Peptides against a protein of PDB entry 2L2L. Designs and how they scored, part 21

Target 1, 42 residues: chain A of PDB entry 2L2L
Amino acid sequence: SPEERERMIKQLKEELRLEEAKLVLLKKLRQSQIQKEATAQK

## One batch from the design tools (peptide; made by RFdiffusion4, then SolubleMPNN)

Design b2_p17_7_s1
Fold by OpenDDE base, seed 2:
Structure b2_p17_7_s1 (fold): chain B 42 residues (1-42), chain A 17 residues (1-17)
Amino acid sequence: as target 1 above (42 residues)
Amino acid sequence: IDKEIEELEKKIQELKK
């Protein structure tokens, strides 16, 4: 059904949004780890 | 974390196809 296809596209767009948000969080966490390591070596 | 970022970047590229 065209309605089933539209629901599936909406689900894939929501999954993509959640994974992009997780990627931003992990990149910030990586930056915080690098900063902690750089401060522990001084 | 670096490995998890790489795996997630791959998954995001697959979802964009």
Scores: peptide ipSAE 0.489, ipTM 0.872, DockQ to the pose 0.702
Fold by OpenDDE base, seed 3:
Structure b2_p17_7_s1 (fold): chain B 42 residues (1-42), chain A 17 residues (1-17)
Amino acid sequence: as target 1 above (42 residues)
Amino acid sequence: IDKEIEELEKKIQELKK
């Protein structure tokens, strides 16, 4: 139904927002790891 | 972390289709 399709689109948009937020967090964590490795080599 | 970032970037591109 049109209503089932709208619910599915809302769920996919929510999943997309969660994965984009996770990606931002992992990129910040990667930057912190690179900084720790660069300080451990000094 | 680099592999997990690559996998998430792929998943995000699939969800945008």
Scores: peptide ipSAE 0.488, ipTM 0.871, DockQ to the pose 0.708
Fold by OpenDDE base, seed 5:
Structure b2_p17_7_s1 (fold): chain B 42 residues (1-42), chain A 17 residues (1-17)
Amino acid sequence: as target 1 above (42 residues)
Amino acid sequence: IDKEIEELEKKIQELKK
């Protein structure tokens, strides 16, 4: 139904937002690891 | 972390299709 399709689109949009937020977090964690390695070598 | 980022970037590209 059109309503089921709209619910599925809303769910996919929410999943996308969660995965994009997770990507931002992992990129920050990667940056923190590189910074820790660079500070441990000084 | 680099592998997990690559896998997540692939998943995000699939969700955008």
Scores: peptide ipSAE 0.489, ipTM 0.872, DockQ to the pose 0.731
Fold by OpenDDE base, seed 4:
Structure b2_p17_7_s1 (fold): chain B 42 residues (1-42), chain A 17 residues (1-17)
Amino acid sequence: as target 1 above (42 residues)
Amino acid sequence: IDKEIEELEKKIQELKK
């Protein structure tokens, strides 16, 4: 139904938002690890 | 972490199609 399609689109948009938020957190974690390694070698 | 980032970037591109 049109309502089932709208619910599915809403779920896919929520999944996309959660995965984009996870990507931002992982990129920040990666940057923090690189900075810790660079400071431990000095 | 680098591999997990690459896999997540691929998943995000598939969700945007």
Scores: peptide ipSAE 0.486, ipTM 0.871, DockQ to the pose 0.718

Design b2_p17_7_s2
Fold by OpenDDE base, seed 4:
Structure b2_p17_7_s2 (fold): chain B 42 residues (1-42), chain A 17 residues (1-17)
Amino acid sequence: as target 1 above (42 residues)
Amino acid sequence: IDEEIEELEKRIQELRE
């Protein structure tokens, strides 16, 4: 059904948005770890 | 963390196709 296809597309867009948000958080966490290691070596 | 980032980047690519 066109309605079922639209629901599936909405679900995939929500999943993509959540995973992109998780990626941004992990990249910030990685950057914070690198900065802590660089400050502990000084 | 680097492995989890790589897996997540792959999954994001699969959702964009």
Scores: peptide ipSAE 0.491, ipTM 0.872, DockQ to the pose 0.803
Fold by OpenDDE base, seed 3:
Formats: structure tokens, sequence, C-alpha cells
Structure b2_p17_7_s2 (fold): chain B 42 residues (1-42), chain A 17 residues (1-17)
């Protein structure tokens, strides 16, 4: 039904939001590792 | 971390389709 499709789209949008937030965190952690390596080599 | 980022980017692409 149109209502079932709308519920599924809302669930997928919430999953996408959580995964995008995790991606931002991991990219910050990766940047922090690169900076620590670059400061340890100086 | 690089492998986990790559897997997460694939999953995000699948959720946008």
Amino acid sequence: as target 1 above (42 residues)
Amino acid sequence: IDEEIEELEKRIQELRE
C-alpha cells in the first residue's frame, strides 16, 4: 500500500542518517591518525 | 579504518538508490 511504502522510505532514511553520521566519525578518526603519524615523524 | 569507510560508503550508496 502507499502507507506501507511511506513507512519503508522513513525507515531507510533513518538508517541512511545513522550510517552518514558514522562515516563522518570514521573520517575524523582517520584524519587524527594521519596527523599523529605526521607529528611523530617530525 | 580505511576498509570500514569503504564498506560504509557502499552501504550509503545502496540506501540512496
Scores: peptide ipSAE 0.493, ipTM 0.872, DockQ to the pose 0.695
Fold by OpenDDE base, seed 2:
Structure b2_p17_7_s2 (fold): chain B 42 residues (1-42), chain A 17 residues (1-17)
Amino acid sequence: as target 1 above (42 residues)
Amino acid sequence: IDEEIEELEKRIQELRE
């Protein structure tokens, strides 16, 4: 059904949004680790 | 963290296809 397809697309878009948000968080955590290591070596 | 980022970037790419 066109309605079932639209529901599936909405679900995949929400999953994508959550994963992109997780990726942003992990990239911030990685950057914070690099900064801590660079400050601990001084 | 680097491995988890790489895996997540792959899965994000698959969701965009």
Scores: peptide ipSAE 0.492, ipTM 0.872, DockQ to the pose 0.777
Fold by OpenDDE base, seed 1:
Structure b2_p17_7_s2 (fold): chain B 42 residues (1-42), chain A 17 residues (1-17)
Amino acid sequence: as target 1 above (42 residues)
Amino acid sequence: IDEEIEELEKRIQELRE
């Protein structure tokens, strides 16, 4: 059904948004680890 | 974390196709 397809596309767009938000958090966590290691070596 | 980022970047690419 066209309506079922629209619901599926909406679900996939929300999944994509959540995964992109997780990626931003992991990249920030990685940067925080690098900074902590760099400060622990000083 | 680097492996989890790579897997997540791959999953994001699959969701955009």
Scores: peptide ipSAE 0.492, ipTM 0.872, DockQ to the pose 0.735

Design b2_p17_7_s3
Fold by OpenDDE base, seed 2:
Formats: sequence, structure tokens, C-alpha cells
Structure b2_p17_7_s3 (fold): chain B 42 residues (1-42), chain A 17 residues (1-17)
Amino acid sequence: as target 1 above (42 residues)
Amino acid sequence: IDEEIEELEKKIQELKA
């Protein structure tokens, strides 16, 4: 039904939002690790 | 972390398709 399709689209949009937020956090964590390694080598 | 980032980037592209 149109209502089921709209619910599915809303669920996929929420999943996408959560995965994009997780990706931003992991990229920040990676940056912090690189900085720690660079400071340990100096 | 690099592997997990690559897997998430793939999943995000699948969700956008």
C-alpha cells in the first residue's frame, strides 16, 4: 500500500541518518588515532 | 577503524541507491 511504502522510506531514511552519523564519529576517532601515533613518533 | 569505515561507506551507498 502507499502507507506501507511511505513507512519503508521513513525507515530507510532513519537507517541512512544513523549510518552517516556513525561514519562521522569513526572518521573523528581515526583522526585522533593518527594524531596520537604522530605525537608518539616525535 | 579503516576497515569499518570502508564497510560503512559501502552500506551508505547501498541505502542511497
Scores: peptide ipSAE 0.489, ipTM 0.870, DockQ to the pose 0.677
Fold by OpenDDE base, seed 4:
Structure b2_p17_7_s3 (fold): chain B 42 residues (1-42), chain A 17 residues (1-17)
Amino acid sequence: as target 1 above (42 residues)
Amino acid sequence: IDEEIEELEKKIQELKA
């Protein structure tokens, strides 16, 4: 039904936003690890 | 972390397709 399709689209959009937020956090964590390694080698 | 980022980037592209 149109209502089921709309619910599915909303769910996929929510999942996309959560995964994009997770990606930002992981990229920040990676950057922080590289920075810690670079400071520990000094 | 690099592997988890790659898998997540792939999943995001699949959700956008």
Scores: peptide ipSAE 0.489, ipTM 0.870, DockQ to the pose 0.720
Fold by OpenDDE base, seed 3:
Structure b2_p17_7_s3 (fold): chain B 42 residues (1-42), chain A 17 residues (1-17)
Amino acid sequence: as target 1 above (42 residues)
Amino acid sequence: IDEEIEELEKKIQELKA
């Protein structure tokens, strides 16, 4: 039904939001690792 | 971390399609 399709789209949008938030966190963690390696070489 | 980022970027593209 149209209502079932709308519920499925809302669930996929929420999953997408959570995965995008995780990606931002991992990119920040990667930047912190690169910075620690660069400071350890000094 | 680089591998996990790549897998997550792939999953995000699949969810947007």
Scores: peptide ipSAE 0.490, ipTM 0.870, DockQ to the pose 0.707
Fold by OpenDDE base, seed 5:
Structure b2_p17_7_s3 (fold): chain B 42 residues (1-42), chain A 17 residues (1-17)
Amino acid sequence: as target 1 above (42 residues)
Amino acid sequence: IDEEIEELEKKIQELKA
């Protein structure tokens, strides 16, 4: 139904938002690791 | 972390398709 389709679209949009937020966090964590290694080697 | 980022980027592309 149109209502079921709209619910599915909302769920997919929320999942996308959560995964994009997780990606930002992982990229920050990766950058923090690189910085720690670079500071430990100095 | 690099592997997890790559997997997550793939999942995000699938969700946008």
Scores: peptide ipSAE 0.490, ipTM 0.870, DockQ to the pose 0.730

Design b2_p17_7_s4
Fold by OpenDDE base, seed 5:
Structure b2_p17_7_s4 (fold): chain B 42 residues (1-42), chain A 17 residues (1-17)
Amino acid sequence: as target 1 above (42 residues)
Amino acid sequence: IEKEIEELEEKIQKLKE
């Protein structure tokens, strides 16, 4: 139904937002690891 | 972390299609 399709689109948009937020977090964690390695080598 | 970033970027790409 059109209503089921609209619910599915809303769920996919919510999942996308959560995964994009996770990606931002992982990129920050990657940056923190690189900085720790660069500090441990000094 | 790099592998998990790559897998997540691929998942995000599939969700945008």
Scores: peptide ipSAE 0.480, ipTM 0.871, DockQ to the pose 0.710
Fold by OpenDDE base, seed 3:
Structure b2_p17_7_s4 (fold): chain B 42 residues (1-42), chain A 17 residues (1-17)
Amino acid sequence: as target 1 above (42 residues)
Amino acid sequence: IEKEIEELEEKIQKLKE
């Protein structure tokens, strides 16, 4: 039904938001690793 | 971390289709 399709789209949008937030966290962790290596070489 | 980023970017791409 149109209502079932709308519920499924809302669920997929929420999953996308959570995975994008996780990606931002992992990119920050990667940046912190690179900075730690660059400071250990000085 | 780099492998986990790549796997997550692929998952995000599939959710945007």
Scores: peptide ipSAE 0.479, ipTM 0.870, DockQ to the pose 0.702
Fold by OpenDDE base, seed 4:
Structure b2_p17_7_s4 (fold): chain B 42 residues (1-42), chain A 17 residues (1-17)
Amino acid sequence: as target 1 above (42 residues)
Amino acid sequence: IEKEIEELEEKIQKLKE
């Protein structure tokens, strides 16, 4: 039904939002690791 | 972390199609 399709699209949009938020956190974690390695070598 | 980022970027691309 059109209502089932709208619910499915809403679920996919929420999944996309959660995965994009996780990606931002992993990129911040990566940057923090690079900075720690660069400070431990000085 | 790099592998997990790559796998997640691929998953995000598939969700945008």
Scores: peptide ipSAE 0.478, ipTM 0.870, DockQ to the pose 0.728
Fold by OpenDDE base, seed 1:
Structure b2_p17_7_s4 (fold): chain B 42 residues (1-42), chain A 17 residues (1-17)
Amino acid sequence: as target 1 above (42 residues)
Amino acid sequence: IEKEIEELEEKIQKLKE
């Protein structure tokens, strides 16, 4: 039904927001690793 | 971390399709 489709789209949009938030966290952790490696090589 | 970022970017791309 159109209502079931709308519920599924809302669920996929929420999953997308959670995965985008996880990606932001992992990119910050990657930056912190690069900084640690750059300080260990000095 | 780089591999986990790549896998997550691929998952995010599939969710946007």
Scores: peptide ipSAE 0.480, ipTM 0.870, DockQ to the pose 0.629

Design b2_p17_8_s1 (from b2_p17_8, 6 letters changed)
Fold by OpenDDE base, seed 2:
Structure b2_p17_8_s1 (fold): chain B 42 residues (1-42), chain A 17 residues (1-17)
Amino acid sequence: as target 1 above (42 residues)
Amino acid sequence: EIKELEERIAELKKKIE
């Protein structure tokens, strides 16, 4: 039904939001690791 | 991990469109 499709789209949007938040965190953690390695080599 | 996460995000966006 159109209502079932709308519920599925809401679930997919929630999953997308959680994965995008995880991606931002992992990119920041990776950048922090690179900066620590670059400062330890000086 | 980041690459696999970016691929899964792209698949989710394609399902929402």
Scores: peptide ipSAE 0.565, ipTM 0.882, DockQ to the pose 0.788
Fold by OpenDDE base, seed 4:
Structure b2_p17_8_s1 (fold): chain B 42 residues (1-42), chain A 17 residues (1-17)
Amino acid sequence: as target 1 above (42 residues)
Amino acid sequence: EIKELEERIAELKKKIE
């Protein structure tokens, strides 16, 4: 059904937004760790 | 973990298109 497809697309878009938010957080965390290690070695 | 997450995001984008 077109309505079932729209419900599935809405769910996939919600999952995508959560995974993209997690990716941004993990990239920021990794960058903060690298910066702390680089400042502790000086 | 970041690489696997990027791959899963690419698969989700392909299912929405």
Scores: peptide ipSAE 0.564, ipTM 0.882, DockQ to the pose 0.724
Fold by OpenDDE base, seed 3:
Structure b2_p17_8_s1 (fold): chain B 42 residues (1-42), chain A 17 residues (1-17)
Amino acid sequence: as target 1 above (42 residues)
Amino acid sequence: EIKELEERIAELKKKIE
């Protein structure tokens, strides 16, 4: 039904939001590691 | 990990379309 499709799309959008938030965190952690290594070599 | 997560995000976006 169109209502079942709408419920499934809402669940997929919630999963997408969580995975995008995790991606932002991992990118920030990687940048922080690179910056720490670059400052420890000076 | 980052690459696999980017692939999973692309799959989710394709299912929402």
Scores: peptide ipSAE 0.565, ipTM 0.882, DockQ to the pose 0.786
Fold by OpenDDE base, seed 1:
Structure b2_p17_8_s1 (fold): chain B 42 residues (1-42), chain A 17 residues (1-17)
Amino acid sequence: as target 1 above (42 residues)
Amino acid sequence: EIKELEERIAELKKKIE
């Protein structure tokens, strides 16, 4: 059904948003670690 | 972890299209 597909797409978009938020956090954490190491060597 | 998360995000995007 078109309505069932719309419900499934809404769920997938919610999961996608959570995973993209996690990805941004992990990338920022990695960048912060690299920056701390680079500043500790100066 | 980041690579596996990027792969899973790409699979979710493919299901939404």
Scores: peptide ipSAE 0.564, ipTM 0.882, DockQ to the pose 0.861

Design b2_p17_8_s3 (from b2_p17_8 with R5L K8R E14K)
Fold by OpenDDE base, seed 2:
Structure b2_p17_8_s3 (fold): chain B 42 residues (1-42), chain A 17 residues (1-17)
Amino acid sequence: as target 1 above (42 residues)
Amino acid sequence: EIEELEKRIEELKKKIE
């Protein structure tokens, strides 16, 4: 039903939000590691 | 891990369309 589809879309949007938040965190951590290595080699 | 997560995010976006 249209209502079941809307519930499924809401669940997928919440999963997407959590994964995008994880992606932002991991990208920041990766960049922080690269910066620390670049400063330790100077 | 990041590159796999980016692929899974793209698959989720396609399911929401």
Scores: peptide ipSAE 0.556, ipTM 0.879, DockQ to the pose 0.791
Fold by OpenDDE base, seed 4:
Structure b2_p17_8_s3 (fold): chain B 42 residues (1-42), chain A 17 residues (1-17)
Amino acid sequence: as target 1 above (42 residues)
Amino acid sequence: EIEELEKRIEELKKKIE
């Protein structure tokens, strides 16, 4: 039904939001590690 | 891990479209 599809889309949007938030954190952690290594070699 | 997350995000976007 249209209502079942709307509930499924809402669940997929919440999963997407959590995965995007995790991606932002991991990208920041990776960049911080690279910067720390580059400063320790100077 | 980042590259796998980017792939899962793309798959989720295709299911919402």
Scores: peptide ipSAE 0.557, ipTM 0.880, DockQ to the pose 0.800
Fold by OpenDDE base, seed 1:
Structure b2_p17_8_s3 (fold): chain B 42 residues (1-42), chain A 17 residues (1-17)
Amino acid sequence: as target 1 above (42 residues)
Amino acid sequence: EIEELEKRIEELKKKIE
């Protein structure tokens, strides 16, 4: 049904938003780890 | 982990289109 597809798309968009937020956090964490290691070696 | 998450995001985008 078109209505069932619209409900599924809303769920997938919510999952996508959570995954994109996790990606931004992990990229920031990885960069912070690299910076801490680079400052601990000086 | 980041590279797997990027792949899963791409798969979600393809399901929404």
Scores: peptide ipSAE 0.556, ipTM 0.879, DockQ to the pose 0.837
Fold by OpenDDE base, seed 5:
Structure b2_p17_8_s3 (fold): chain B 42 residues (1-42), chain A 17 residues (1-17)
Amino acid sequence: as target 1 above (42 residues)
Amino acid sequence: EIEELEKRIEELKKKIE
């Protein structure tokens, strides 16, 4: 059904939003780790 | 982990298109 497809697309968009938010967090954590290691070696 | 997540995001985008 077109309505079932639209509900599924809304669910996939919400999943995408959560995965993108996780990606942003992990990238920030990775950068913070690299910076801490670079400062701890001085 | 980031690289697998980026791949999963791309797969989700293709399902929404």
Scores: peptide ipSAE 0.556, ipTM 0.879, DockQ to the pose 0.819

Design b2_p17_8_s4 (from b2_p17_8, 6 letters changed)
Fold by OpenDDE base, seed 5:
Order: structure tokens, then sequence, then C-alpha cells
Structure b2_p17_8_s4 (fold): chain B 42 residues (1-42), chain A 17 residues (1-17)
């Protein structure tokens, strides 16, 4: 059904949003670790 | 882990298109 497809697309968009948020967090954590290591070596 | 996540994001985008 077109309605079932629309519901599925809404679910996929929410999953996409969560995975993108997780990617942003992992990148920020990696950058923060590099910065902490660079400051601890001084 | 980051590369697996990027791949999953791409697979989700392709399913939404």
Amino acid sequence: as target 1 above (42 residues)
Amino acid sequence: EEEKLKKRIQELKEKIE
C-alpha cells in the first residue's frame, strides 16, 4: 500500500536521523580524544 | 565502527530515495 510505504519511509528517516547523530557524536569524541592527548603531552 | 556507520547511513538514504 502507498500508506504502508509512507510509514516505512518515515521509520527509515527516523533511523537515518539516529545513525547520523551517532556519527556526529563519534567524530566529536575522536576529536576530543586527539585534543586531550595533544594537551596531556605538553 | 565509523565506516560501518557511514555505510549504514548510505544504505538508509538509498532506501528512502
Scores: peptide ipSAE 0.548, ipTM 0.879, DockQ to the pose 0.817
Fold by OpenDDE base, seed 1:
Structure b2_p17_8_s4 (fold): chain B 42 residues (1-42), chain A 17 residues (1-17)
Amino acid sequence: as target 1 above (42 residues)
Amino acid sequence: EEEKLKKRIQELKEKIE
């Protein structure tokens, strides 16, 4: 159904936003780990 | 559109792992 397809597209757009937010948080975490390791080696 | 969204989600999951 066209309505079922529109519901699926809405769900996929929500999942995409969650994965984008998760990637941003993970990049910040990885950068913080690198900075902590670089400080612990000094 | 649906398949483009699925592909983009998969590309993000692969960058997270």
Scores: peptide ipSAE 0.561, ipTM 0.888, DockQ to the pose 0.136
Fold by OpenDDE base, seed 2:
Structure b2_p17_8_s4 (fold): chain B 42 residues (1-42), chain A 17 residues (1-17)
Amino acid sequence: as target 1 above (42 residues)
Amino acid sequence: EEEKLKKRIQELKEKIE
């Protein structure tokens, strides 16, 4: 059904948004670890 | 559109792990 396809597209757009948010958070955490290690070695 | 979204989600999962 066209309505079932549109429901699936909405679900995939929400999953995409969650994965984008997760990637942004993990990049910030990884960068914060590198900065802490670089400051602890000085 | 659906297959493009699935592909993009998979590309993000591979960058997260």
Scores: peptide ipSAE 0.560, ipTM 0.888, DockQ to the pose 0.138
Fold by OpenDDE base, seed 3:
Structure b2_p17_8_s4 (fold): chain B 42 residues (1-42), chain A 17 residues (1-17)
Amino acid sequence: as target 1 above (42 residues)
Amino acid sequence: EEEKLKKRIQELKEKIE
């Protein structure tokens, strides 16, 4: 059904948004570790 | 559109791992 397809697309867009938010957080944590190590070596 | 979203979600999961 066209309505079933539109519900599936909305669910996938929400899952995509959650995975993008997880990736942004993980990148910030990884970058913070690198910056702490670089500051501790100076 | 649906298969493009599934592919993009999978590409993000692989970057999180």
Scores: peptide ipSAE 0.561, ipTM 0.888, DockQ to the pose 0.137

## One batch from the design tools (peptide; made by RFdiffusion4, then SolubleMPNN)

Design b2_p18_1_s1 (from b2_p18_1, 7 letters changed)
Fold by OpenDDE base, seed 5:
Structure b2_p18_1_s1 (fold): chain B 42 residues (1-42), chain A 18 residues (1-18)
Amino acid sequence: as target 1 above (42 residues)
Amino acid sequence: LEEKIKELEKELEEEKKK
């Protein structure tokens, strides 16, 4: 139904929001690892 | 690093509650 499609689109948008948040956190983690390596080499 | 992982896990759990 149109209502079921709308519910599925809302769920997929929420899943996308959570994966985007996770990607930002993983980028911060990666940057922190690079900074730790760069400080251990000084 | 472990403290930073715990901070990121907390931020992820806060984002799941929005």
Scores: peptide ipSAE 0.046, ipTM 0.639, DockQ to the pose 0.025
Fold by OpenDDE base, seed 4:
Formats: sequence, structure tokens, C-alpha cells
Structure b2_p18_1_s1 (fold): chain B 42 residues (1-42), chain A 18 residues (1-18)
Amino acid sequence: as target 1 above (42 residues)
Amino acid sequence: LEEKIKELEKELEEEKKK
């Protein structure tokens, strides 16, 4: 139904929001690892 | 680094609860 499709779109938007948040956190983690390596080489 | 991982895990769990 149109209502079932709307519920599925809302669920997929929430899943996308959570994966985007996770990607931001993983980018911050990667940056912190690179900074640690750059400080260990000095 | 370990304390930064724990901070990021906490931020991820807070985002799951919104």
C-alpha cells in the first residue's frame, strides 16, 4: 500500500542517518590514528 | 587513542537512541 511504502521510506531514511553518523565517527577515529602515527615518528 | 574510541562508541550509542 502507499502507507506501507511510506513506512519503508521512513525506516530506510533512519538506517541512512545511522550509517552517516557511523561514517563520521570512523573518519574521526582514522584521523586520530594518523595523528598518533605522525607524533610517534617525531 | 583508547579513550577516544570509548568517546566515539558513546557518541554512536547516543545517535542510535534518536
Scores: peptide ipSAE 0.048, ipTM 0.639, DockQ to the pose 0.025
Fold by OpenDDE base, seed 2:
Structure b2_p18_1_s1 (fold): chain B 42 residues (1-42), chain A 18 residues (1-18)
Amino acid sequence: as target 1 above (42 residues)
Amino acid sequence: LEEKIKELEKELEEEKKK
């Protein structure tokens, strides 16, 4: 149904938003690890 | 680092509740 497709598109957009948020948080975590290593080598 | 992981886990859980 066109209505079932619209519901599925809304669900996939929300899943994409959550995965993009996770990716931003993992990039911040990686940057914090690199900064900690760079401070431990001084 | 552990405090920063906990902050990021909290931010992720807040984003799941929106």
Scores: peptide ipSAE 0.047, ipTM 0.636, DockQ to the pose 0.025
Fold by OpenDDE base, seed 1:
Structure b2_p18_1_s1 (fold): chain B 42 residues (1-42), chain A 18 residues (1-18)
Amino acid sequence: as target 1 above (42 residues)
Amino acid sequence: LEEKIKELEKELEEEKKK
């Protein structure tokens, strides 16, 4: 139904928001690892 | 690094509750 499609679009937008948040956190983690390696090489 | 992982896990769990 149109209402089922709208519910599915809302769920997929929420899943996308959570995966984007996870990607930002993983990028911050990766940056912290690179910075730690760069400080250990000095 | 371990403290930063725990901070990021906490931020992720807070984003799941929104």
Scores: peptide ipSAE 0.048, ipTM 0.638, DockQ to the pose 0.026

Design b2_p18_1_s3 (from b2_p18_1, 10 letters changed)
Fold by OpenDDE base, seed 2:
Structure b2_p18_1_s3 (fold): chain B 42 residues (1-42), chain A 18 residues (1-18)
Amino acid sequence: as target 1 above (42 residues)
Amino acid sequence: LEEKIKELEEELEKERKK
């Protein structure tokens, strides 16, 4: 139904929001690892 | 690094509760 499709679109938008937040956190983690390696080489 | 992983996990959990 149109209502089932609208519910599915809302769920997929929330899943996308959570995966985007997770990707930002993983990018910050990767940057912190690179900085730690650069400081351990001094 | 472990403290920073924990901070990022807490930020992710906060985003799940919104």
Scores: peptide ipSAE 0.047, ipTM 0.632, DockQ to the pose 0.025
Fold by OpenDDE base, seed 5:
Structure b2_p18_1_s3 (fold): chain B 42 residues (1-42), chain A 18 residues (1-18)
Amino acid sequence: as target 1 above (42 residues)
Amino acid sequence: LEEKIKELEEELEKERKK
């Protein structure tokens, strides 16, 4: 139904928001790891 | 690094509660 599709779209938008937040946090973690490796090579 | 992982886990938990 149109109402079932609207509920599914709302759920997928929330899942997308959480995966985007997680991707930002993983990018910050990766940057911290690269900085640690660059300091260990000096 | 471990403290930074903990901060990121706390930030992720805050995003789940919104």
Scores: peptide ipSAE 0.046, ipTM 0.631, DockQ to the pose 0.026
Fold by OpenDDE base, seed 1:
Structure b2_p18_1_s3 (fold): chain B 42 residues (1-42), chain A 18 residues (1-18)
Amino acid sequence: as target 1 above (42 residues)
Amino acid sequence: LEEKIKELEEELEKERKK
């Protein structure tokens, strides 16, 4: 139904928001790993 | 690094609750 499609679009938008947040956190994690390696080599 | 992973997990859990 049109209402089921609207609910699905809202769910997919929330899933997208969570995956974008996760991607930002993984980028911060990767940066912290590179910084730790760069400090361990000094 | 472990403390930084924990901070990121706490940030992710905060984002799930919004």
Scores: peptide ipSAE 0.047, ipTM 0.632, DockQ to the pose 0.025
Fold by OpenDDE base, seed 4:
Structure b2_p18_1_s3 (fold): chain B 42 residues (1-42), chain A 18 residues (1-18)
Amino acid sequence: as target 1 above (42 residues)
Amino acid sequence: LEEKIKELEEELEKERKK
């Protein structure tokens, strides 16, 4: 139904928001690892 | 690094509760 489709779109938008937040946090973690390796090589 | 991992886990848990 149109109402079932609208509920599914809202759920997929929430899942997308959570995966985007997780991707930002993983990028910050990766950058911190690269900085630690660059300081250990000096 | 361990403190930074903990901060990121706390930020992820805050985003799950919004």
Scores: peptide ipSAE 0.047, ipTM 0.633, DockQ to the pose 0.025

